# Peptides against a protein of PDB entry 7Z53, part 82

Target 1, 150 residues: chain A of PDB entry 7Z53
Amino acid sequence: PRIKNQADCIPFFRSCPACPGSNITIRNQINALTSFVDASMVYGSEEPLARNLRNMSNQLGLLAVNQRFQDNGRALLPFDNLHDDPCLLTNRSARIPCFLAGDTRSSEMPELTSMHTLLLREHNRLATELKSLNPRWDGERLYQEARKIV

## One batch from the design tools (peptide; made by RFdiffusion4, then SolubleMPNN)

Design b2_p21_2_s1 (from b2_p21_2, 11 letters changed)
Fold by OpenDDE base, seed 3:
Structure b2_p21_2_s1 (fold): chain B 150 residues (1-150), chain A 21 residues (1-21)
Amino acid sequence: as target 1 above (150 residues)
Amino acid sequence: PPLPKTDINAILLERALRLQR
């Protein structure tokens, strides 16, 4: 959807390294979402955090996912590993740690966490598709190309 | 092994309510 007042718009441009017909539709939807979202919320604005958000167990260019929970088979954000986890301290019986995301406030706002989760899923979906299209790409290439599209 | 299916809305809502207290 285009903003009616174009004078106040900031131009948004994206590249498409490999775009089959099915991929174009997915990309358009992701672009629509991220046009209103700072992508640094998903990937992290600092290099150490960005690395911690990635799945480094393979060369698939994936973001890390929760190892305890899934939402109807769909990925959730990984838990953080904080020494004094405030999420664990608020309700000791629940035993649910804070989520790890590019934004430190991810565990405080359900709307924000939901958006992070959705974009996590989309990144991993894109990375998986890019791997199938480009089997020779390593994890770094897959991650970066998927990130450019999201 | 991962736990059974979890409702994301339930987790997020519960967390939000706890943090607002």
Scores: peptide ipSAE 0.076, ipTM 0.674, DockQ to the pose 0.050
Fold by OpenDDE base, seed 2:
Structure b2_p21_2_s1 (fold): chain B 150 residues (1-150), chain A 21 residues (1-21)
Amino acid sequence: as target 1 above (150 residues)
Amino acid sequence: PPLPKTDINAILLERALRLQR
């Protein structure tokens, strides 16, 4: 995928660029592999959840990140704000709340947590790059364009 | 100030152990 609106923005390609009408095998293969990942689990399928997963403190189009911990300087998923947090109840000494993600099972399956974390980082990387290429884009535009690429 | 550094593997392992059925 790429940004197609070349009138108002600098184009961005997630993978190898393709000329119109050209059949680039490498790009097609990459796109096919990417299509295997349903990113809806990262962004959420419902609008209220999707908004809660976003960083609304700025106009950078970023997903929200953990405000307490970082993985060697890299982003982690934000914690959820559950009234009766099952993650806190299962081990009171650990005091680690459930992660907030598009998939409610993210805290139950380490594999999902890892995938969500990686895709979170990728989204924020893409949004940051898009901002540098298109300084006039607001947070909504950056978020949507990055979401399309992921 | 920077956020505390945390090993994601440690977090995932801890969750796996807590929620293991």
Scores: peptide ipSAE 0.087, ipTM 0.687, DockQ to the pose 0.024
Fold by OpenDDE base, seed 1:
Structure b2_p21_2_s1 (fold): chain B 150 residues (1-150), chain A 21 residues (1-21)
Amino acid sequence: as target 1 above (150 residues)
Amino acid sequence: PPLPKTDINAILLERALRLQR
């Protein structure tokens, strides 16, 4: 299924229509950033990891978010569940695990953590918007179309 | 050199908790 009113929508990268109400400038900047970062660092280059980064509890095409903490109401990266979590081993009193992301370095550098967080939020924003525009799309299509735009 | 992973996470979590209030 597609947006019914395609006359008011611009095809964004790879046949996904986006309506003019979207700030094209922001999307172009994000695309430039993701090209530099390699989107595989966000979504995971391996299928098992990619699945673990997704929210599979619904058909909204969302990436998983932290279930314990938010940043002023905004999403944070989910925690990983490592057997020998290096973040937990580094400071045993803090008991704060590593973040789960497409890149294992996501918890090693604040810049990478911030970048992954921003792209997580953008993906989920796009997926939400695409759901509004295309209510009949399932979670897989929403995820893939949002991924193409990011 | 990069900060320890736990320190980075702690900083982010502390910020998150502060901003939730």
Scores: peptide ipSAE 0.035, ipTM 0.618, DockQ to the pose 0.024
Fold by OpenDDE base, seed 5:
Structure b2_p21_2_s1 (fold): chain B 150 residues (1-150), chain A 21 residues (1-21)
Amino acid sequence: as target 1 above (150 residues)
Amino acid sequence: PPLPKTDINAILLERALRLQR
């Protein structure tokens, strides 16, 4: 993630800054991506969509994750709930809905799906860490601050 | 041209299902 608004930047410390491996690699890749990505692709460009992309079941500031499937314990994008879901209509036997994301093309381009998935995971990681650093922040604050960092 | 939405989802979910076993 990349700090989008430097004026609103607050100090952020990782719980394990010296840990090698996947987290560092993921961070580097995400930073490269977010340098050229409109955040609306991940968070939604309109308020109704943005709300649907959030986990509103708690005050943790998390994005919604798939409730049926995980990627080896890691989050996947949630499914959309379209009346005429084109993904379902394309292959009726598969019964796999379209993913819900800020960009409607998330199920059309593997690169977008991957990017959205990574940024979803990073947002939720950041929100979790921010909660640890700021226990009194509510879900809205956590969500917004994590969004700024991504 | 973009891949069919179902194909992309199917690939991802197939992998997810396999990894969860």
Scores: peptide ipSAE 0.069, ipTM 0.657, DockQ to the pose 0.026

Design b2_p21_2_s2 (from b2_p21_2, 12 letters changed)
Fold by OpenDDE base, seed 1:
Structure b2_p21_2_s2 (fold): chain B 150 residues (1-150), chain A 21 residues (1-21)
Amino acid sequence: as target 1 above (150 residues)
Amino acid sequence: MPLPKVDRVAILLERARRLQR
């Protein structure tokens, strides 16, 4: 890192440039999101992230939830495990990590956090209902069918 | 009019029930 003292710095990483093979001198950003309306804000755009967002401890097809906090028995977004967590660096008093969601911006504003939390709750509700309806479905099928509905 | 999202979910769950018979 070029900055050794990060006491007063927000660890903001700029996206890599897309270099189209054309004479376009305009620095475009690489799109890290899917080009589809596929609820990637909930499920992620990449397989490693999608796996980290899942509750893999059982065969219920659920998304991972916060293990430290809940809202009156309702699920919250899990925390991320970032080495240089911007939420921990910006708010040293609260010591609350950034939330893990399909969109990395889930912690940028409360409105985004609330929407991602709502969609996570809806997925888990759907997966639970689908399990009740289809007791023989495995966790993968439950997850994918809930994902198709969200 | 597109059905409210809640109604779409209810319809999908009901369809899932019918596919089990």
Scores: peptide ipSAE 0.000, ipTM 0.285, DockQ to the pose 0.018
Fold by OpenDDE base, seed 5:
Structure b2_p21_2_s2 (fold): chain B 150 residues (1-150), chain A 21 residues (1-21)
Amino acid sequence: as target 1 above (150 residues)
Amino acid sequence: MPLPKVDRVAILLERARRLQR
């Protein structure tokens, strides 16, 4: 095994065993973090993370966006605020922190970053359109309805 | 080919917008 010291293992369970109600000997799994399809890569699986991913400065139901950089007026993922940010440690000259997303791997590959950025943009687009269609909706309802669509 | 989910949602939102005018 790559890790010899098992005392340093972080217990992480993505799934629980599920017994089918039939004589099927195949051990199935249920998602132990969230529902099977919840876009948790965008919204997080934990309430504190989900809150940090939201723009809480207004009642528009938007996700938080990068405050330093934009892509031709389009939103980018916000930066994380990690004490020991691996992105800052890897490239000290660029001084670019890791991105904050529902999936901590958002900064591991450009493809993941791009997908998370796309889904963030889509959420914010949906929330904006939903606000236009439903002016009386609050930020929580806008966020949740946009999230259901994503 | 069925339209991507995004395109279907965009069409629905545009239809909803037109019905409110």
Scores: peptide ipSAE 0.000, ipTM 0.276, DockQ to the pose 0.019
Fold by OpenDDE base, seed 2:
Structure b2_p21_2_s2 (fold): chain B 150 residues (1-150), chain A 21 residues (1-21)
Amino acid sequence: as target 1 above (150 residues)
Amino acid sequence: MPLPKVDRVAILLERARRLQR
């Protein structure tokens, strides 16, 4: 049914279809995620996002952390820098931006936020321990080896 | 009304800020 009243329409866009092969009976969506289990919810599926998720200020292989808030000295997810930040739009009084993670849903529920925070902490723990064990490793190697473990 | 999901995250951050003081 086409809803003709556009004033009451919430814009839900259907995802782009994947390339039609000769035998596609089912409309598949384009997958923008990695096809393998690689913790892309933590690290992102695209290089620009993956770079933004990293602490590039040092050679410790760490993920970026929140610069404004901590949990009793423990890291929190960094804030995103969205032009139209839905978190800022939803709660204008709190003025808390959405969190940056590999999964864009990181701020959708506290449970997701908590899981992403735990995985970020685990990566940073692993990278720190790997640096202690391997003092000669650079930040790229530390990041990639920690990522393989997570 | 249950607080919007985003408001719950903001509350957690405000609690974290208070515990640092």
Scores: peptide ipSAE 0.000, ipTM 0.265, DockQ to the pose 0.021
Fold by OpenDDE base, seed 4:
Structure b2_p21_2_s2 (fold): chain B 150 residues (1-150), chain A 21 residues (1-21)
Amino acid sequence: as target 1 above (150 residues)
Amino acid sequence: MPLPKVDRVAILLERARRLQR
């Protein structure tokens, strides 16, 4: 082997193929993150992250939003709380932390940030509208129903 | 052409609001 120390190896495995139910010659991978397209880039694929992405201060089913900045009264992505925040390291003058989103890449490019921001806004819009239509719904139901729509 | 998902939801929400009045 070219690498003598296994500790220097990054474990990288090719995803298992999904069994095609048809003569599809295209190899599809098994989705191991979520059961379906559920906007996990917005909501996270793991429960701890999903919880951190939510506004738990109320029963409105909202995603967490930036507490320091807004765009003309519109929500922005919340900041992450990274120990070694790469966004702070790359631009020390701006002092803008990385954004917290379901996709860790949310801060890699403005286009991703924008898309995550739009989807966060849409979720919060939907949850708000669902609350107006269904005053008896709790925050969990509002969140999940908004998530299903997104 | 089917309406975008967002527009369909907006229409449904608006219809639901009208039915609650």
Scores: peptide ipSAE 0.000, ipTM 0.240, DockQ to the pose 0.018

Design b2_p21_2_s3 (from b2_p21_2, 12 letters changed)
Fold by OpenDDE base, seed 3:
Structure b2_p21_2_s3 (fold): chain B 150 residues (1-150), chain A 21 residues (1-21)
Amino acid sequence: as target 1 above (150 residues)
Amino acid sequence: PPLPKVDINEILLQRELSLQT
């Protein structure tokens, strides 16, 4: 279940709740945000889209990240692969394609892009931590459990 | 090799400006 307040701990495995000291506040903030914005905008509401948003090159349960750029060493959303990319057409000098997200409107609303980016990073951080705690979990389990926490 | 660094704020600003045009 999602944490709703500062007193809540995250159950990372079975009967043991985990309260990562320095990260608890950050996780609470992220969970609070997703409760208001509907996390389907990050993960996708349809299975084909949801699969395309995942990193399927490994069994780490990660969301896909941009392969061309990083933001000060941090992950960015992956680019979409549109034949007639409207983002490229609107600003030809920038040469930055539309981002791939759970909601297609993300590229039309820069405020959403920022939020999606932060939630992407949080998911991948959670999945990485879950892998450390549960080394035998496969990519599907890691992805689903991280998704539940976000 | 490491990915090129880009400022997310710059990307967002460019998107916003393009939508206003």
Scores: peptide ipSAE 0.184, ipTM 0.741, DockQ to the pose 0.026
Fold by OpenDDE base, seed 2:
Structure b2_p21_2_s3 (fold): chain B 150 residues (1-150), chain A 21 residues (1-21)
Amino acid sequence: as target 1 above (150 residues)
Amino acid sequence: PPLPKVDINEILLQRELSLQT
């Protein structure tokens, strides 16, 4: 969410900002997408997978992002680590491995890849905003709260 | 240093084309 008129805001943010000038249009749009698709495809339904999808290098509550490529400066999904990567085998000229997401089929369904990428970016944006509003929150709290909003 | 730029649309297109073969 985007907070306007911060002078009139309660200095705490969890799920809904208590600000008269709050702009939650972007969040509402994301919520509409997640209600349709199920956010479990982004975060993973199993704990081991969910951990692998997180950035564990800091306490910012972020999802992991691609370490090799960016989309014009914006984040992409991380690559999976498969011995016989079907994405590499199917299209040798592209040389793009399968993406890692909550759904193992993400790389085989371009629509999911696009959506997961957008939701990844939104999660990380929300986590970053939550950190600025709640400096004492650790990575786990930031991750969980951002996940609830998405 | 900045990561190499990749067009997501190009990636999606490449995957779609590969799946059609």
Scores: peptide ipSAE 0.117, ipTM 0.701, DockQ to the pose 0.028
Fold by OpenDDE base, seed 1:
Structure b2_p21_2_s3 (fold): chain B 150 residues (1-150), chain A 21 residues (1-21)
Amino acid sequence: as target 1 above (150 residues)
Amino acid sequence: PPLPKVDINEILLQRELSLQT
């Protein structure tokens, strides 16, 4: 939701309302995600990998998305760039590279791919909402705050 | 430009089948 009067609002944090007149439904929508999963599977446990999983082309705090395909207009995980891509080698007809994710098992275990995709979309949704609520936040803060919520 | 549309379920199915072969 877009805040109409920025002067009446404070920066939104996970446990604090952005505005005194904040609708409870807005808070529920943002905080509906239950942190029951290991976030390192999505964001990466190593800093170089974590950086590669982020969209660094803007200040929106988004995770990188696939640049070749979309799922009916929705985001997919980005592809990795491996010299000897095992996903390409195992199915030469499909010609679909391995996905890049926080967990290397994302392509080895297709069941994880779906979950990672959902969490990717949720992060980007949260970052978008946080940007709307806090237009002065830079990409780093948006990313970190969204990561805390996921 | 718009990205090609793909079904995530198709990708997952293909990966699963590839691992079984």
Scores: peptide ipSAE 0.111, ipTM 0.690, DockQ to the pose 0.024
Fold by OpenDDE base, seed 5:
Structure b2_p21_2_s3 (fold): chain B 150 residues (1-150), chain A 21 residues (1-21)
Amino acid sequence: as target 1 above (150 residues)
Amino acid sequence: PPLPKVDINEILLQRELSLQT
């Protein structure tokens, strides 16, 4: 879901929200993006897709990341597992499948890839920070709270 | 094992070129 109001602080469980010491400018930029974009493009609008976009191997509330590649050590979107992958068919030499995202059109619009990647990284950053602030939160709580902030 | 490092800009460029074809 799209954030309607910019949130610069992370809520504590049973305490006051904490403003992270991270780069506030970057956070504000992410908030600006989500103010104009339906975050369902990142998280999925349907539950089956939303589950496929999550990392279910742990209780950290993370989104799934690419298991084959990283962007200079940073996360990339996971690949989809399409039977007839149009991204592979249109460029057989590249061997890069379509990315899995909340919107199937993500691979049809290269500009969305960058945005989705940034939001993926931000979500995982937020979830990680929320875990440190609230160690007793499970993966579902971490995921949902991070999603609310993004 | 460490994941191969790629440039996101390269991926985007390849997608753009593929769409133009």
Scores: peptide ipSAE 0.188, ipTM 0.743, DockQ to the pose 0.026

Design b2_p21_2_s4 (from b2_p21_2, 11 letters changed)
Fold by OpenDDE base, seed 4:
Structure b2_p21_2_s4 (fold): chain B 150 residues (1-150), chain A 21 residues (1-21)
Amino acid sequence: as target 1 above (150 residues)
Amino acid sequence: PPLPKTDRELILLERALRLQK
């Protein structure tokens, strides 16, 4: 969704790819998020990362979810597999690894973590519904179609 | 078995799913 009322805008500093040079512009944060056509922050912009973010154990087109924890039955982001996991080092008592997402900042910014989590859930919800409506679709088709809708 | 949904149907589906939230 786009916010037309400037009073409701949250400023966001970001490089403008359509502007000359490397100009950083202030724009609506929500608009910036929705402007990600490929939703690379959720799905990953690199193929190896994208594969790691997917559930490849079935043909349901799902994104991978945390295998250890849930939020009242709802999915959480999967853990990353880092040799030197900074999240584990930050709080050794918690023993919670960094989350894996398309954006490496997911574990550093709770706002992004929550957003990624919600979009993860939405993708999986859509993929599940698409499977119900299109039972012949394989995992790749389900994944891609759900990705386009998100 | 039913045919896969078209792009148009998928758009409609997306709208419906959004309303279910």
Scores: peptide ipSAE 0.030, ipTM 0.605, DockQ to the pose 0.024
Fold by OpenDDE base, seed 5:
Order: C-alpha cells, then structure tokens, then sequence
Structure b2_p21_2_s4 (fold): chain B 150 residues (1-150), chain A 21 residues (1-21)
C-alpha cells in the first residue's frame, strides 16, 4: 500500500547523488560492486563489523535484525549507533537512524537498503533451514555455512 | 537429536535450499 503520511517514511542520506563523478563516488561505487559480488555488503568485510552484524544472543547463526520495526512481520536491517547520525540530522522529526550494514551506503540509497534486506532475510532463512537439517551445528557453523550459500 | 548430514547430502540440500529462492 502507498504511504500517505510522509512522516512515516524512512529518510535517506544520499551523498553520492549530490556529488556525481567525484572520486569519493567512484570509490564507493567500486566498493559497492565488490560488496555485491562477494556479499560483503551484508556480512561486512571487517571482523568487528561482521560481529556487530550478527545476532550473538543465541546459537542460531543469524544476522542481527531491527529490534524496533518489521516489514509485515519480516526482518529489517538493524539500526546503527552513530554519534552524529546523518539520517537523524536530515529529518529530526522522524527520528529514524541509519541502518547498520556491511556497506555504509545502506542508508544512502534505497536500492542498497532493499538488496541488503533481501539478503539478510535469505541468510536467516538458510541458517534456519540448516539448523533444522543439522541441529547439532552451533551458531558459528550455521552462520558460516549460510554465508557460503548466499 | 539427529546426526549431521553427510557431505554429499549437505551439498544437495544446500543446492535445494538455494533453488528455493
């Protein structure tokens, strides 16, 4: 259904469209392509970030999901904890922070947000299925095996 | 609890799960 109240929309902080052709834009685009190919935009390329993207509250090998909002019962990306959150600054009334993902542009482009969300759901689906197939696998095994399939 | 699947079974099941997308 169409959103009629603009206050209910998730704001995005788009930096790339404001500076098309800049070196920063080119670098980000190249990094995005690499992330798209190897799914690092979902899992993160650095171990500290990767750990923050995981649900460490259980041994199910799941990625972390948004704790405040869902999409008709389906998972959304978790929020980040930025000190100077640009998403909050762009629309102070909405109070919607930036999403946490392997790619920092997840809150800059709705296309990336959608893709990250889909792959998040796919990973968690795979991990859940793998758990049912191999219930003795711990969270690390489930996470790694699901990651390999994605 | 059930034992883990064999490598061959896991490969087949993983492929099946992937195709369910």
Amino acid sequence: as target 1 above (150 residues)
Amino acid sequence: PPLPKTDRELILLERALRLQK
Scores: peptide ipSAE 0.031, ipTM 0.603, DockQ to the pose 0.021
Fold by OpenDDE base, seed 3:
Structure b2_p21_2_s4 (fold): chain B 150 residues (1-150), chain A 21 residues (1-21)
Amino acid sequence: as target 1 above (150 residues)
Amino acid sequence: PPLPKTDRELILLERALRLQK
């Protein structure tokens, strides 16, 4: 349908088709990932927040993980430490505080929480692998190099 | 402990890791 309010329109362009062969009757759409993950939601855009999201207890370059809960043995986002935690106030019986992430909306939107969690795990996986490959790297180097890859 | 990888090796490794996601 035609959108009347063009101010709310989002432009979309599809990729070019691919034609394998000289006499192609079937047009194949070239599917390429043209977008990249904006990892600022994971690492934070402000340095103070970024530091709070890191595990500073060792030199492994890891992001901080939840110390109370795991997801079937896998890491979850750490809890924030808010004085007036809105997550606790919303559902007092659940007793679950807000998560700490680079995006302040992480606890409000489950889809963001899930994505943050996956990228957290990926960063820590990369940092761990980089440590094994370069054992002499300190935590800062490991963190930065892993961040570049995510 | 093993020596750090060279810049060339690290670049290749990073590319490989990205594709492994």
Scores: peptide ipSAE 0.028, ipTM 0.592, DockQ to the pose 0.035
Fold by OpenDDE base, seed 1:
Structure b2_p21_2_s4 (fold): chain B 150 residues (1-150), chain A 21 residues (1-21)
Amino acid sequence: as target 1 above (150 residues)
Amino acid sequence: PPLPKTDRELILLERALRLQK
């Protein structure tokens, strides 16, 4: 468990107890930044979408990444599978479909695409480190804990 | 087997990862 004695802890704003000795100041500021971003844009607000955004092929708690393209070895958002893909229709010469994200506007606004990409990379980085630190955690635990940190 | 990391350790990890950006 994350905390040994929950009786000595105060419930924190993201369902994580704040215990004595924790760097709560740093945590609060980081969470304030992600609250401003709204994590639902990254993880999805609906369970079916949230599942589609996850890599379910392993127990690493990762978000799904693009299987066709990378940016100098770094992850990109996965493509969506839309029948009438507006991204394909808008620029037929590019033949690049819309990205899949928690917010449907991700491909409509390049700024959102960039932000979602960065947060995707951050989540997967955190999940990877959490796996190293806690090798007995399963994919669900890794995903949820990384999501809490983001 | 290794014990789960505490909340403090996770916060420190988060800070370390942020500084590496």
Scores: peptide ipSAE 0.031, ipTM 0.600, DockQ to the pose 0.032

Design b2_p21_3_s1 (from b2_p21_3, 13 letters changed)
Fold by OpenDDE base, seed 2:
Structure b2_p21_3_s1 (fold): chain B 150 residues (1-150), chain A 21 residues (1-21)
Amino acid sequence: as target 1 above (150 residues)
Amino acid sequence: RLLREERLARQAEYLARLAAE
């Protein structure tokens, strides 16, 4: 690593490199996400993470939202529960944990945080509307249908 | 190093704003 004092490093690492052919000067990364199109950065690419990103307390098909903060009444990403939370270490005075999202970089990159937040809100909006249109749909159906639309 | 510091600074700023809300 370029940073030699690894004690101060936040544990964000590059993915495995991918060879794009003859161009070895550009270090591409293996795509660990299913795709951008399927919004895997929001929903997660793996089932355990996907479940953790959902609101499983009801049958509304919603994604989990922050339980401590809102943005003028609108949802924010839920906080993760990391043992060594790099976000807490970065700004000790704020004491704000990292967000939980489909992309592990969601908290480090505010650009992603914003996008994930918007898509979270959109999903929940869609799920709510779908519930209104289809009141007999369960949470799984609502979640999947909203996910497909996003 | 500089790029990382910039990213962390942006993160800290965002989180600080969040905490202030």
Scores: peptide ipSAE 0.015, ipTM 0.350, DockQ to the pose 0.037
Fold by OpenDDE base, seed 4:
Structure b2_p21_3_s1 (fold): chain B 150 residues (1-150), chain A 21 residues (1-21)
Amino acid sequence: as target 1 above (150 residues)
Amino acid sequence: RLLREERLARQAEYLARLAAE
């Protein structure tokens, strides 16, 4: 193999094909998704990132929100703090830094930014409702339960 | 600051449309 250090490799596996009931030559993979919406882009797939995406200032199980801007009282994604912020470099006049999200592509595609924002709001809504229903739950429990529902 | 606000306003408008659907 070209890459000798396996630590540099990304494990990638092809999904198993679904078995058709008819003589169909088109290969369809098995849908292994456990939910309709994959919210991994919201929560982050890496633990350090996941922690950075959370609001740790309280025990409400919330995701962090933008501290500078809101949308008519609604939450926006928090800004990242990158040394060389590509978003700032791309459009110097706009002066909008990259958003911090579970998906690194969040600032590259407006549709992703939108979806992340919506799911951020939904998570925080759920966490708030769960806190109301379960006042003794701590922030970790609220966060995890809301994450499961999303 | 004006440009930042304009960009955010456009984003908010788009988000609002999505939320309405």
Scores: peptide ipSAE 0.016, ipTM 0.370, DockQ to the pose 0.024
Fold by OpenDDE base, seed 5:
Structure b2_p21_3_s1 (fold): chain B 150 residues (1-150), chain A 21 residues (1-21)
Amino acid sequence: as target 1 above (150 residues)
Amino acid sequence: RLLREERLARQAEYLARLAAE
């Protein structure tokens, strides 16, 4: 295997097998990334983290986005503010901090980074549409309703 | 893909309901 020390492996599954009925010889793939997405990974399972992941500068119910970089106009995950940022220490020339997300592994696995980015964008898209449909909703309502949809 | 389509459908339904409020 690529990694000799298996103790350092991060358990990450892209998909899971599923055998419907009694037919155990034919298995279908369940997309583990999408079917088992825990919204807590995007929104944060702890209230302090959840607040830090939100854009509190307005009443639009948005999640915080990266303030330094965008992907062709699309949002990226915000950077964390760690005292000893391991991402900065790993590659000093790049000077890219770790991402802030509900899952600390978002900076470790590109798959999670991508998924969190997509869900961030989806939340903000939904919140924006909800604001258009319900102009009187405040940021908390928009955030919660968008979160429920995601 | 089917699962994603179902999720999108549910999202659309929810949005439609909210739009009616």
Scores: peptide ipSAE 0.008, ipTM 0.351, DockQ to the pose 0.026
Fold by OpenDDE base, seed 1:
Structure b2_p21_3_s1 (fold): chain B 150 residues (1-150), chain A 21 residues (1-21)
Amino acid sequence: as target 1 above (150 residues)
Amino acid sequence: RLLREERLARQAEYLARLAAE
């Protein structure tokens, strides 16, 4: 890596590019993922983070949602709990902490915040539907099956 | 549009399969 301070590095995984042997100059990507969207930014790439992104208060297989704010009744990303929260430091008047997501860039890029929010809502919707279809499934099963669909 | 429709179709098929279990 070009950055010497590895503690401040954000892990970023890039798909492998490929060019077809035809006259088409379009740069394609090798399909290494089972889903169209790599959901690692939603669920987290590390187990400790993945657990923190889940709602562990019940057996519904839900992702954690914001406990302070909603968007007209719809879920928002939960807040992180950072000692030196950069979001609080950048705008002291707003006093809004950083969001917690699988991608740490979610609070800095509104596009990522929006997409992560939509996928959060979709996961919880799917988990709820799966619970209705399979009442005997526990929270782990619901979470994993919903994650596979996203 | 096509990618979105295909994604939704796959989700529906997956849910239908799970409902049969």
Scores: peptide ipSAE 0.000, ipTM 0.264, DockQ to the pose 0.025

